# Peptides against a protein of PDB entry 3OIQ, part 63

Target 1, 212 residues: chain A of PDB entry 3OIQ
Amino acid sequence: KNRIFVSSSKDFEGYPSKAIVPVQFVALLTSIHLTETKCLLGFSNFERRGDQSQEDQYLIKLKFKDRGSERLARITISLLCQYFDIELPDLDSDSGASPTVILRDIHLERLCFSSCKALYVSKHGNYTLFLEDIKPLDLVSVISTISTKSTNSSKHSSSELISECDLNNSLVDIFNNLIEMNRDEKNRFKFVKLIHYDIELKKFVQDQQKVL

## One batch from the design tools (peptide; made by RFdiffusion4, then SolubleMPNN)

Design b1_p16_3_s4 (from b1_p16_3, 6 letters changed)
Fold by OpenDDE base, seed 2:
Structure b1_p16_3_s4 (fold): chain B 212 residues (1-212), chain A 16 residues (1-16)
Amino acid sequence: as target 1 above (212 residues)
Amino acid sequence: SPFKELSDEEEDELLS
């Protein structure tokens, strides 16, 4: 089956009540939840949904059933946090007890753009998204991609790639949503509070604000 | 949100 690009987490409301569907999306990492029994990653594009929380619109489960899957989940979290400069407690506690990690509101300090592949798995109208692959995206590369409108139709004709149009549209939508949040005095998100806020990001945001 | 996680048993039945 071909992988489906998902632009909104509302798309899953129209999905079959009993199915397995490979999906892909681009979003910001918002939360990490690692306990003794489960591992979840939260993502959001900050699409406006009335009064509902804009956090964790995509809850992605990592398999956590045996020592092998648990180890893979911990390695995945460690590598992701290393890439985004997210401080984690040492997951290698000699005490044999797996440390609990609960991080929330990651987007308030860091813009962690991620391209995710997942399996939508449903039964009786309930669903879980299982992580298949994650690619962290560099912020400078994201800004450059949006700014250049690069019609580089790279002939990468593999049926599993996100279309360049779908990727660019999703990245633009995320930034537009962040700009709206930044303008709202009641919203906790502010670009100037990001740890990595620099002259390049400032200029990009100012230029995007003139178009909105 | 109608997001209710599957039980571990339901997940195993669907992925088997």
Scores: peptide ipSAE 0.218, ipTM 0.832, DockQ to the pose 0.752
Fold by OpenDDE base, seed 5:
Structure b1_p16_3_s4 (fold): chain B 212 residues (1-212), chain A 16 residues (1-16)
Amino acid sequence: as target 1 above (212 residues)
Amino acid sequence: SPFKELSDEEEDELLS
């Protein structure tokens, strides 16, 4: 089955009430919820949804049913947090009790761009998104990709129907949404409050603000 | 969250 690129989490409202659909999206990591019984990752593209929270528009579940899947979930979180320089409590505590990790509003401190492959699974109108794969994206690479509009038509095999255009458009949309949030005095998001706010990001944001 | 997760039973049936 072909993987579907999802540009909006609203797309799932139109999905079949009983289906299994491989999907892919690009979004910012907004939350991490690791408990004794579940592991969830929250993502957002910050689309305006009226009065709805812009956080956790994509709630992604990691398999957490046995010791093997639990270990994989913990490793996944650790690797993501290492990549994005997110401080976690020591997950390897010798006490055998997996620490509870609850992080929210990650986007207020760090822009954690991620390309996610997930399985949309629905029954009776309810759905869950299961993580299949995650690729963290470097912010410098994201900025470069948007700036160059590089059609790297590298003919990767025809099985991943994700047009380079879909990825680029999604990244642009996310930045545009962040710019709107930054302009809103009521919004807590501000680029200047990002821990990694540098001259390159500043210049990029200033240049993008002139086009909007 | 308005997200209605599947029940654990429904998840098990669909992931089996």
Scores: peptide ipSAE 0.213, ipTM 0.830, DockQ to the pose 0.755
Fold by OpenDDE base, seed 4:
Order: C-alpha cells, then sequence, then structure tokens
Structure b1_p16_3_s4 (fold): chain B 212 residues (1-212), chain A 16 residues (1-16)
C-alpha cells in the first residue's frame, strides 16, 4: 500500500472506521509519555483548532507489550531526547521500577521537527497511530529547506517518499503557525524563550514575518 | 479531542 502524506490531523476524521493505512507527516514533538504500561509521543503542526489545545494533534503510540518492544520504545525516546538536547530524568534508577517520563510543552523550549511514519489502525471509529519510523530534523536544515524553495522536484517516483513539496509546505505551515502564536500575547510560545534561539533562527523568523 | 484510542485487545487483533 502506498504511504499517504498527512498535512492535517483532521484528515483522520475522514478515514475508514476499520482500516490499516500507512501514513507520514512532519510535525513538532510536543510531548513524551512513558509509563510502565504505555509509550506515547505527541506531535503538533499547531493548526488552529479554536479553543482546543494545539498540542498533541498527532498522538503516536509505540508498541509496549513485551521486553523487546519496551526496550525499543525506551531506546527511541533516549535517542530522540539526545538528538534534541532534551534532559531526561535518569532512566537508570537503581530502583527496579521502570522510569516514568512525562514531558509536555516541549515546543516551548525546543523546536523538535520530526518526520514520522506511522500506521493508522482503526476499528469502530476509534484509531491508533503506531510509530513505524521517526527521523528527527535539524533546525538549520529545516530553515535551509524552507529558504531555498527547492523547485527541484526530483521525481523519484518511489511511491514511499514524501514529495519535497508536501514536506516544504508542512514546514512552512508550522512556522507560520508558530509566528502567529508568537504574535499572540496570550500564547505561551515565544521564539526568544527557545533555548536554542540564535541569530539564524531570529533572522529567519524576521524574514518570514515580512511575508505574512 | 475526537481522538479515541483503540483498546489494547483491539490493537492486538488488528496487528496480528
Amino acid sequence: as target 1 above (212 residues)
Amino acid sequence: SPFKELSDEEEDELLS
């Protein structure tokens, strides 16, 4: 089955009530929930949803049923946090209790752009998105990708690749949404509060603000 | 959120 690019989490409202659909999207990591029984990653593109929280628009479940899947989930979280410079509480608690990690509002401190592949699985109108693959994206690379307006649609017509246009459009939309949030005095998100706020990001935001 | 997760049993049935 061809993988479907998803630009909005609202697309799932139109999906079949009983299906298995491979999907892909690009979004910011907003939350991590690791408990003894569950592992979830929250993502958002910050699409406006009225008064609803813009966080966790994509809730992605990692399989967490056996020691193998639990280990994979923990490794995935560790690698993501290491990549994005997210401080995890010591997962090596000498107490044989599996460490609980609950992080929220990650986007307030770090812009963690991620390209996700997931399996949409539905029954009776309920659905779960299972993580199949995750690629963290470097912010400098994201900024460069948006800025270059790469018109080189290298038609690598492999039905499994995100079109460069779809990726770029999603990245632009995310930044536009963040700019709107930054302009809103009631919104907690501010670019200047990001730990990694630098001259490059500042300049990029200023340039994007002139186009909006 | 209209998002409602599958039960663990439903997930197992669909992914088996």
Scores: peptide ipSAE 0.229, ipTM 0.836, DockQ to the pose 0.812; fails the geometry check
Fold by OpenDDE base, seed 1:
Structure b1_p16_3_s4 (fold): chain B 212 residues (1-212), chain A 16 residues (1-16)
Amino acid sequence: as target 1 above (212 residues)
Amino acid sequence: SPFKELSDEEEDELLS
């Protein structure tokens, strides 16, 4: 079955009540929840959902049922945090207590763009999204991709090519949503409060604000 | 949460 690109987390409301569907989306990492019993990643594209929190629109579960899956989950979290310069407490504490990590509102300090492959698994109208793969995206690369209308659809016929258009459209939509949040005085998100806010990001935001 | 998670048992049944 082909992997479905998901542009909105609302798409899952129309999904089958009993299915296994491979999906893919692009979003910002918003939360990490690692406990002794579960590992969850929260993502958002910050689409407007009325007065509801725009955080954790995609809750992605990592398998956490045995020592092997638990180790894989911890390694995955460690690698993501290393990539995004997110400080974690030492997960290797010799104290036999599994470290609990609860991070929220990551997007207020860091824009952690991620391309996620997940498995939508549903039964009786309930569903879980299981992580299959995650690719962190470099912010400079994201900015360059949006700024350069990549008309280069290289006809590389690999059956796994997400439409470069779908990826680019989602990245543009995320930035547009962030610009709207930045303009809202009541919204806590501000580009100037990002730890990695630089001249390049500033210029890009200023240029995008002129088009909106 | 807008997510209605599966039970652990339902997840195991579907992923086995």
Scores: peptide ipSAE 0.222, ipTM 0.835, DockQ to the pose 0.780

Design b1_p16_4_s1 (from b1_p16_4, 5 letters changed)
Fold by OpenDDE base, seed 5:
Parts: structure tokens; C-alpha cells; sequence
Structure b1_p16_4_s1 (fold): chain B 212 residues (1-212), chain A 16 residues (1-16)
């Protein structure tokens, strides 16, 4: 089955009540929930949903049923946190209790852009998104991609590749949503409060704000 | 409210 690019978590409202659909999206990591029995990642593109929280629009489950899947989940979390400079307790501690990690509102301190492949699994109108693959995206690369509007359609004809246009549009939409949040005095999100707020990000935000 | 599948429903669907 061809992988479907998802631009909004609302797209799932139109999906079949019983289906297995490979999907892909780009979003910001917003939360991490690692317990003894489950691993969840929250993502958002911060699309406006009325009065609903913009956090965790994509709630992605990692398989966590056996020692192998648990280890894979822990490694995934560790690698993501290492990539984004997120401080975690030592997950490999020999003290046989797997540490509980609950992080929320990650986007308030760090912009953690991620390209996710997931399996949409639905039954009876309910659904779970299972993580299949995750690629963290470097912020400098994201900024560069948006700025250059590189329509270099490398004709890699594999039906599984996200259109470069779809990726770019999603990244632009996320930044536009963040700019709107930053302008809202009631919103907790502020670019200047990001730990990695630098002159490059500042300039990029200022330039994007002139177009909006 | 986000409604996941039950574990049983997940297992059934992932076994297909």
C-alpha cells in the first residue's frame, strides 16, 4: 500500500472505521510518555482547533509488549532526546525499574521537528497510530528548506516518498502557526523563550512575520 | 477525547 502524506490530524476523521493505512507526517514533538507499560509520543503542527489544546494532535504509540519492543522504544526515546538536547534520566540504569518519563510542552523550550512514518490502525471508528519510523529534522535544515523553496523534484519515483511540496508546505504551515501563537499574548509559546533561540532563528522569524 | 483501540483490537488488527 502506498504511504499517505497527512497534512492535518483532522484527515483521520475521514478515514475508514476499519483500516490499516501507512501514513507519514511532519510535526513538532510536544510530549513524551514513557512508563513501565507504554510509550507514547505527542506531536503537533499547531493547527487551530478552536478551544482544544494544540498539543498532542498526533499521539503516536510505540509497541511496548515485550522486552524487544521495550528496548526499541527506550532506544528511540534516547536517540530523539540526544538529538534534540532533551535531558532525560538515565534510561539504562541497572536499577531494574524502568524510569518513568513524562515530558509535556516540549515545544515551549525546543522546536523538535520530526518526520514520522506511522501505521494508522482503526476499528469501530477508534484508531491508534503506531510509530514505524522517525527522522528528526535539524532546525537549520528546516529553515533552509523553507527559505530556498527548492522545487528540486528529484524524480525519485517511489510512491512512498513524500512530495517535496507536501513537506515544504507542512513546514511552512507549522512556522506560520507558531508565529500566530507568538503574536497571541495569551499563548505560552514565545520564540524568545526557546533555549536554542539564536540570531539565525530570530532573523528567519522576523522575515516570515513580514510575509504574514 | 483521544480514543485508542483496545489492546485486543490492536492485536487483532496487527495480526491481519
Amino acid sequence: as target 1 above (212 residues)
Amino acid sequence: SWKFLTEEEEDEMLAE
Scores: peptide ipSAE 0.389, ipTM 0.897, DockQ to the pose 0.764; fails the geometry check
Fold by OpenDDE base, seed 4:
Structure b1_p16_4_s1 (fold): chain B 212 residues (1-212), chain A 16 residues (1-16)
Amino acid sequence: as target 1 above (212 residues)
Amino acid sequence: SWKFLTEEEEDEMLAE
């Protein structure tokens, strides 16, 4: 089955009530919920949804049923946090209790762009998104990708072109949403409060703000 | 309101 690119978490409202659909999206990591019994990752593109929280628009479940799946989940969390420079408590503590990790509002300190592959699994109109694959995206690479898209319609194959266009459009939309949040005095998100806020990001944001 | 599947529903769907 072909993987479907998802630009909005609202797309799932139109999905079949009983299905397994491979999906892909790009979003910011917003939350991590690791307990003894479950592992969830929250993602958002910060699409405006009225008065609803813009966080955790994509709630992704990692399989957490046996020692193998639990280990994979913990490794996944560890690797993501290492990549994004997120401080975690030692998950391998010699005390036989698996540490609980609950992180929220990650986007307030770090822009953790992630390309996710998931399985949409639905029954009776309820659904779970299961993580299949995650690729953390470097912010510099994201900025460069958005900045260069204005010029190169390189003739890649028609099927690959759609996926790259969708990815880049979603990245632009995320940044536009963040710019709007940054302009809103009531919004807690501010670019200048990001730990990794540098001259490059500052310049990029300033240039994007002129177009919006 | 969006709700997760139950673990039983998840297992049933992933076994198909």
Scores: peptide ipSAE 0.389, ipTM 0.897, DockQ to the pose 0.783; fails the geometry check
Fold by OpenDDE base, seed 3:
Structure b1_p16_4_s1 (fold): chain B 212 residues (1-212), chain A 16 residues (1-16)
Amino acid sequence: as target 1 above (212 residues)
Amino acid sequence: SWKFLTEEEEDEMLAE
């Protein structure tokens, strides 16, 4: 089956009540929930859904059933946090208890853009998204991608079947949503409060705000 | 209201 690119978590409301569907999306990492029995990653594109919370629009489960899957989940979390400079409590503490990691509202401190491949699994109208693959995206690369593609539609057919158009449109939509949140005085999100807020991000936001 | 699968439902669907 072809992998479906998902632009909104609302798309799942129209999905079959019993299915297995490979999906892909790009979103910001918003939460990490690692316990002794579960591993969950929260993502959002911050699409406005009326008065509902915009956090954890994509809740992704990592398999956590045996020692092998638990190890893979912990390695995935460690590598993701290393890439985004997210401080984790020392996982090596000599206390034989698996360290619990609960991080929320990650987007308030860091913009952690991620391209996710997941398996949509549904039964009886309920569904779980299982992580298949995750690619963290560098913010400088995201900014460069959005800034340069207003001009050169050069068809470089790179073999990854994801429409370069779908990825770019989703990245633009995320930034537009963040700009709207930043303009809202009631919203906790502010670009100037990001730990990695620099001159490049400032300039990009200012230029993008003129188009909106 | 969206709900997660139970672990039993997940195992059944992943075994198919």
Scores: peptide ipSAE 0.386, ipTM 0.897, DockQ to the pose 0.730; fails the geometry check
Fold by OpenDDE base, seed 2:
Structure b1_p16_4_s1 (fold): chain B 212 residues (1-212), chain A 16 residues (1-16)
Amino acid sequence: as target 1 above (212 residues)
Amino acid sequence: SWKFLTEEEEDEMLAE
């Protein structure tokens, strides 16, 4: 089955009440929830949803039912956190207690752009998104991709074609939403509070703000 | 309100 690119988490409201649909989206990592019984990743595009929290628009479940799946979930979290320079408590504590990790509002300190492949699984109008794959995106590459208006349709083989257009459009939308949040005095998000705020990001934001 | 599947519903759907 072809993987569907999802531009908004609202798209799932129109999805079948009983289905299995492979999906893909790009979003910012907003939360990590690892307990003894479950592992969840929260993502957001920060699209305006009325009075609803813009956080955790995509709640992605990692399979966490046996020691093998638990180990995979912990490794996945560790690798993501290493990539984004997120400090985790030592997950390897020999003390037999599975470490609990609860991180929220990650986007306030770090822009963790991620391309996610997930399985939409629904029954009786309820759904779970299961993580199939995650690719962290570096901010420099994201900025470069948006700035170059990449007309380079590298003819990569037809089966993995997320249209570079859909990815780019979603990245632009995320930045536009972040710019709006940054302009709002009531919003906690500010670019200057990001740990990785540099001259390149500053210039990019200033240039994008002139177009909005 | 959006709700996750139950673990039982997840297992049923992933076994199909």
Scores: peptide ipSAE 0.390, ipTM 0.898, DockQ to the pose 0.740

Design b1_p16_4_s2 (from b1_p16_4 with E7D D9E M13L E15K)
Fold by OpenDDE base, seed 1:
Formats: structure tokens, sequence, C-alpha cells
Structure b1_p16_4_s2 (fold): chain B 212 residues (1-212), chain A 16 residues (1-16)
């Protein structure tokens, strides 16, 4: 089955009540929930959903049922946090207590752009998104991709059917949503409060604000 | 609200 690119988490409301569908989306990492029994990642594109919290629009589950899956989940979290410079407590503590990690509102301090491949699994109108693959995206690369009208659809690699256009459009939409949040005095998100806020990001935001 | 599957329902669907 072809993987479906998802531009909105609302798309899942129209998905079959009993299905297995491979999906892909791009979003910002907003939360990490690692307990003794569960591993969840929250993502958002910050689409306006009325007065509801814009966090965790995509809740992604990692398999966490045996020692092998638990180890894989912990490694995945460690690698993501290492890539995004997120400080974790030592997960390798010899103290037989499985470390609990609960991080929320990650987007208030760091823009953690991620391309996620997941499996949509549904039964009786309920669903779970299982993580299949995650690619962290470098912010400089994201900015460059949006700034360069990537008209160069290099026709070459036919295999990943996800149009470069879908990815770029979603990245633009995320930034537009963040700009709107930044303009809202009631919103906690501010670009200037990001730990990695630099001259490049500042210039990019200023240039994008002129187009909106 | 995200309506998650139960762990049991997930196991049944992933065995296929």
Amino acid sequence: as target 1 above (212 residues)
Amino acid sequence: SLKLLSDEEEDELLKE
C-alpha cells in the first residue's frame, strides 16, 4: 500500500473505523511521555482548532511490550533528544527504577521539526498511530528549503512518492501558524524565547511576516 | 479527544 501524506491531524476523523494505513506527516515535537509501561510522542502543526490546545495533535505510540521494544523506544528517545539538544535524565541509571521522562511544551523552547512515518491502526472508530520511522529535520535546512522555491523537483528518485511539494507546504503552514501564535499576545509561544533563536531565524521570521 | 485503542485491541490488529 502506498504511504499517505497527512497535512492535517483532522484527516484521521475521515479514516476507516477498521483499517491499517501507512501514513507520513511533518510536525513539531511537542511532548515526550516515557513511563514504565508506555512511550508516547506528541507532535503538532499548530492548526487552529477553536479554543482547544494546539499541542499533541499527533499522538504517536512506540511499541513498549517487552525488553526489546522498550530498549528500542529508549534508544529512539535518546537519539531524538541528542539531536535536538534536549536534556534527559540518565536513562542508563543502574538503579532498577525505569526512568520516567515527561516533557511538555517542547516547542516553547525548541523548534523540533520531524518527518514521521507511522502506521494508522483503527478498530471501532478508535485509532492508534504507531511510529515506524522518524527523521529529525535541521532548522537551517528547513529554513533553506522554504526560502528556496524548490522548483527543482529532481525527477530522479521515483521511490518516495511523497511530493517534495507536500513536505514544503506543510513546513510553510507550520511557520505561518507559529507566526500567528507569536503575534497573539495571549499565546505563550514567542520566537524570541526559543533557546536557539539566532540572527538567521530572526531574519527568516521577519521576511515571512511580510508575506502574511 | 484522541481515542486510543486498548493495548489488547492493538495486539489483535498487529498480529495480522
Scores: peptide ipSAE 0.154, ipTM 0.799, DockQ to the pose 0.808
Fold by OpenDDE base, seed 5:
Structure b1_p16_4_s2 (fold): chain B 212 residues (1-212), chain A 16 residues (1-16)
Amino acid sequence: as target 1 above (212 residues)
Amino acid sequence: SLKLLSDEEEDELLKE
């Protein structure tokens, strides 16, 4: 089955009520929820949804059924947090109790761009997105990709039909949405409050604001 | 509220 690129989490409203569909999207990591019984990652592209929260537009479940899947979930979270410089409580605490990690509003401090592969699984009109793969994206690389519009027609084999255009468009849309949030005085998101706010990001945001 | 599948429903669908 071909993997479908998803540009909006609203696309799932039109998906079959009983299906298994491999999907891919690009979004910002917004939340982490690790307990003894479940692991969830929240993502958002900050698409305006009326009065709905823009956080956790993509709620991704990690398999958490046995010790092997639990370990994989913990390792995945650890690696993501290490990549994005997110401070976690020590997950390896010798106390045998897996620490509960609940992080929200991650985007207020860090822009954690992520390319996610997931399995859309639906029954009776309800659905779950299961994580299959995650690739954290470097912010400098994201900025460079948007700025250069580089049609790197790297002939990666025809099976991953994610057009470079879809990825780039999604990244642009996310930044545009963040710019709108930054302009809104009622919105808590501000670029200047990001821990990693530097001269490069500042310049990029200023340049993008002139085009919008 | 995102209505997640029940764990039972997930297990049935992932076995297919």
Scores: peptide ipSAE 0.154, ipTM 0.799, DockQ to the pose 0.801
Fold by OpenDDE base, seed 2:
Structure b1_p16_4_s2 (fold): chain B 212 residues (1-212), chain A 16 residues (1-16)
Amino acid sequence: as target 1 above (212 residues)
Amino acid sequence: SLKLLSDEEEDELLKE
């Protein structure tokens, strides 16, 4: 089955009540939930949905059923947090109890752009997204990609059924949504409060604001 | 610093 690019989590409302569909999306990491029995990652593109929370629009489950899957989940979280410079408690605690990690509002301090591959699994109208793959994206590369409008169809795009245009459009939409949130005095998100706020990001945001 | 989820917010995440 071909992988479907998802631009909105609303797309899942139109999906079959009994299906298995491979999907891909780009979003910001918003939450991490790691307990003794579950591992969840929250993502958002901050699409405006009326009065609904803009956080965790994509809730992604990692398999957590045995020691092997639990170890893989913990390693995935550790590597992701290392990449985005997110401080975690030591997950390798010799104390035999797996540490609980529950983080939220990640986007208020760090823009953690991620390309996710997941498996949509539905039954009786309810669904779960299971993580298949995650690629963290650096902010400099995201900014450069949006700025250059690089129609460089690199020959390597032939193997992934997902258009480079879909990725770029989603990245632009996320930034536009963040700009709107930044302009809203009631919204907690502000670019100037990001730990990694620099001259490059400032200039990019200012240039994008002139087009909106 | 990142905020921890409340018990209520955890329960909401666990229901999905």
Scores: peptide ipSAE 0.021, ipTM 0.610, DockQ to the pose 0.051; fails the geometry check
Fold by OpenDDE base, seed 4:
Formats: C-alpha cells, sequence, structure tokens
Structure b1_p16_4_s2 (fold): chain B 212 residues (1-212), chain A 16 residues (1-16)
C-alpha cells in the first residue's frame, strides 16, 4: 500500500473505522511518555483547534510488549533525546525499576522537527498510530529547506517518496503557527525562550513574519 | 478525545 502524507491530524477523522494505513507526517515533538507499560510520543503541527491544547495532535505509540520491543522503544527515545539535546534520566539504571519519563511541552524549549512514518490502525472508530520510522530533522536544515523553495520537482519515480512539496508546505505551516503563537501574549510559546534561539532562527522568523 | 485502541485490539490488528 502506498504511504499517505498527512498534513493534518484531522485527516484521520475521515479514515476508515477498520483499516491499516501507512502514513507519514512532519511535526514537532511535544511530549514523551515512557512508563513501565507504555511508550508514547506526542507530536504537533500546532494547527488551531479552538481552546484545546495544541500539543499531542499526533500521539504515536511504540510497541512495548516484551523485552525486545521495550528495549527498542528505550533506544529510540534515547537517540531522539540525544539528537535534540533533551536531558533524560539514565534509562539503563542498574536499579531494576525501569525509569519513568514524562516530558511535556518540549516545544517551549526546543523545536524538535521530526519526520514520522506510522501505521494507522483502526477498529470501531478508535485508532492507534504505531511508529514505523522516525527521522529527526535539523533546524538549520529545516530553515534552509523552507528558504530555498526547492522547486526541484525531481521526478521521483513511483517510489513511496514524500512529495518534497508536501514536506515543505507542512514545515511552512508549522512555522506560521508558531509565529501566531509567538504573537499571542496569552500563549506560552516564545521563540526567544528557546534554548537554541540563535541569530539564524531570529532572522528566519523575522523574514517569515514580514510575509504573514 | 483521542481514543486509543486497547492493547488486545492492537494485537489482533497487528497480526494481520
Amino acid sequence: as target 1 above (212 residues)
Amino acid sequence: SLKLLSDEEEDELLKE
């Protein structure tokens, strides 16, 4: 089955009540929930949803049923956190208690852009998104990609390659949403409060704000 | 509210 690019988590409202659909999206990592029994990653594009929290629009489950899947989940979280400079407690603590990690509002400190492949699995109108693959995206690379407006429609052959246009559009939408949040005095998100806020990000945001 | 599948429902669907 061809992988579907998802631009909004609302797209799932139109999905079949019983299906298995490979999907792909780009979003910001907003939460990590690792307990003894489950592993969840929250993502958001910060699409406006009224007064509801804009975090965790994409709740992605990692398989966490046996020692092998648990290990893979822990490694995945560790690698993501290492990539994004997120401080985690040692997940391999010699104390036989698996550490619980609950991080929320990650986007308030770090913009953790991630390209996710997931399996949409539904039954009786409920669904779960299972993580198949995750690629962390470097912020400098994201900024460069948006700025260069890569009109190179390289005729990617019929392979499951995301339209470069779909990825770029979603990245632009995320930044536009963040700019709106930054302008809202009631919103906790502020670019200047990001730990990695630098001159490049500042300039990019200023340039994007002129177009909005 | 995102209603997640039960672990049992997930197991049935991932075996197909």
Scores: peptide ipSAE 0.155, ipTM 0.800, DockQ to the pose 0.811; fails the geometry check

Design b1_p16_4_s3 (from b1_p16_4, 6 letters changed)
Fold by OpenDDE base, seed 5:
Structure b1_p16_4_s3 (fold): chain B 212 residues (1-212), chain A 16 residues (1-16)
Amino acid sequence: as target 1 above (212 residues)
Amino acid sequence: SWKLLTDEEEDELLAE
């Protein structure tokens, strides 16, 4: 089955009420919810949805049914947090209780760009997105990709590759949405409050703001 | 309100 690139989480409203569809999207990590019984990752592209929260537009479930899947989920979270420099409580605490991790509003401190492969699974009009793969994206690489308009369409003819255009458009849309949020005095998001706010990001944001 | 599938509904769909 061909993997579908999803530019908006609203696209799922038009999806079949009973289906299994492999999907892929790019978004910012906004939340982590790890308990004894479930593991959820929240992502957003910050698309305007009227009065709805712009957080957790993509709620991704990790399989958490057995010790093997639980371990994989914990390792996945640990690796993501290590990559993005997110402080977690020690998941390896000798106290045999799996630590509960609930992080929200991650985007207020860190821009955690992620390319996600997921399985859309629906029944009776309800759906769950199951994580299949996640690739964290480096912010410098994201900025470089947007800036270079790299149309290096290496014709890798594999039916599973996101078009470079879809990826770039999605990254641009996310930044544009963040710029709009930054301009809104009522919005808590501000680029200058990011822990990793540097001269490169500052310059990039200033240059993008001139085009909008 | 995100209505996640029930664990039972998920198991049925992943078994197909």
Scores: peptide ipSAE 0.164, ipTM 0.794, DockQ to the pose 0.753
Fold by OpenDDE base, seed 4:
Structure b1_p16_4_s3 (fold): chain B 212 residues (1-212), chain A 16 residues (1-16)
Amino acid sequence: as target 1 above (212 residues)
Amino acid sequence: SWKLLTDEEEDELLAE
């Protein structure tokens, strides 16, 4: 089955009530919820949804049913947090108790761009997104990709071109949404409060703000 | 408001 690129979590409202659909999206990591029984990742593109929370627009479940799946989930969380410089409690604590990790509002401190592949699995209008693959995206690479969008029509296959265009459009939309949040005095998100706020990000944001 | 599937419902669907 062809993987569908999803630009909005609202797209799932039109999805079949009983289906398995492979999907792909790009979003910011907003939350991590690891307990003894569950592993969830929250992602958002910060689309305006009225007064609803803009976090966790994509709630992604990792399988967490046996020792193998639990281990994979913990490794996935560890690797993501290592990549994004997110401090986690030691997940290997000798205490025999699986450490609980609950992180929220990650985007207030770090822009954790992630390309996610998931399975949309639905029954009776309820659905779960199961993580199949996750690729963390480097912020410098994201900025460079958005900035260079104008020139290289390299003759890749028509299918690859569509996926790249969709990815790039979603990245632009995310930044535009973040710029709007940054301009809103009531919004807690501010670029200057990001731990990794540097000259490159500052310049990029300033340049994008002139176009909006 | 959508809800997550139950673990049982998920297993049934992923086994198909």
Scores: peptide ipSAE 0.164, ipTM 0.796, DockQ to the pose 0.758
Fold by OpenDDE base, seed 2:
Structure b1_p16_4_s3 (fold): chain B 212 residues (1-212), chain A 16 residues (1-16)
Amino acid sequence: as target 1 above (212 residues)
Amino acid sequence: SWKLLTDEEEDELLAE
């Protein structure tokens, strides 16, 4: 089955009540939930959904059933947190107790852009998204990609049906949503409160705000 | 077998 690019988590409302569908999306990491029995990653595009929390629009489950899957989940979280400079409690504590990690509102401090491949699995109308692959995206690269309207169709002839256009459109939409949140006095999100807020991000946001 | 999250399990995870 071909992988489907998902621009909104609302797309899943139209998905079959009994299916397995490979999907891909781009979103900001918003939460990490690691317990003894489960591992979840929350992502959001911050699409306006009425009064619902804009966080965790994509709840992604990591397989956590045996020592091998648990180890893979812990390594995945550690590598993501290292990439985004997220401080985690030491997951390697010799004390035999698996450390519980619950992080929320990550987007208030850091913009953690991520390209995710997941498996949509549904039964009786309920679904779970299982992580297949995750690629963290560098913020400078994201800004560059949005700023350079380069229709550089790089000749990567590989049959990944996901157009560079879908990725770019999603990145633009996320930034537009963040700009709207930043303009809203009631919203907790502010670009100036990001730990990594620099002159480049400031300039980019100011330039994008003039177009909106 | 993959145990699907229930809406209740998702809501609990969002509320924690």
Scores: peptide ipSAE 0.106, ipTM 0.681, DockQ to the pose 0.153; fails the geometry check
Fold by OpenDDE base, seed 3:
Structure b1_p16_4_s3 (fold): chain B 212 residues (1-212), chain A 16 residues (1-16)
Amino acid sequence: as target 1 above (212 residues)
Amino acid sequence: SWKLLTDEEEDELLAE
């Protein structure tokens, strides 16, 4: 089956009640939930959904059924946290208990852009998104990609062009949503409160604000 | 409101 690009987590409301569908999306990492029995990643594009929380719009489950899948989940979390410079408590605590990691509101401190491949699995109108692949995106690369799109329609193959267009449109939408949140005095999100807030990000946000 | 699948429901669907 062809992988479907998802621009909104609302798209799943129209998905079949019993299906297996490979999907792809781009979003910010918002939460990590690792316990003894499960591993969940929360993502959001911060699409406005009325008065509902904009956190964890994409809840992604990692397989956590046996010692092998648990190990893979822990390695995945470790690598993501290393890439985004997220401090984890030492997973190697001498107490033979698997460490519990619960992180929330990651987007308030760090913009963790991620391209996710997942499997949508549904039964009886309920669904789970299983992680198949994750690519962390560098913020400088995201900014450069959005900034350069105004000039060069290079003739790449039609299938790669669609995926790149969808990716770039989603990245623009996320930044626009973050700019709106930053303008809202009631919203906790502020660009100036990001740990990695620099002159480049400041300039980019200021330039994007002129287009909105 | 959607809900997460149970572990049993997930196993049945992934075995199909």
Scores: peptide ipSAE 0.162, ipTM 0.793, DockQ to the pose 0.758

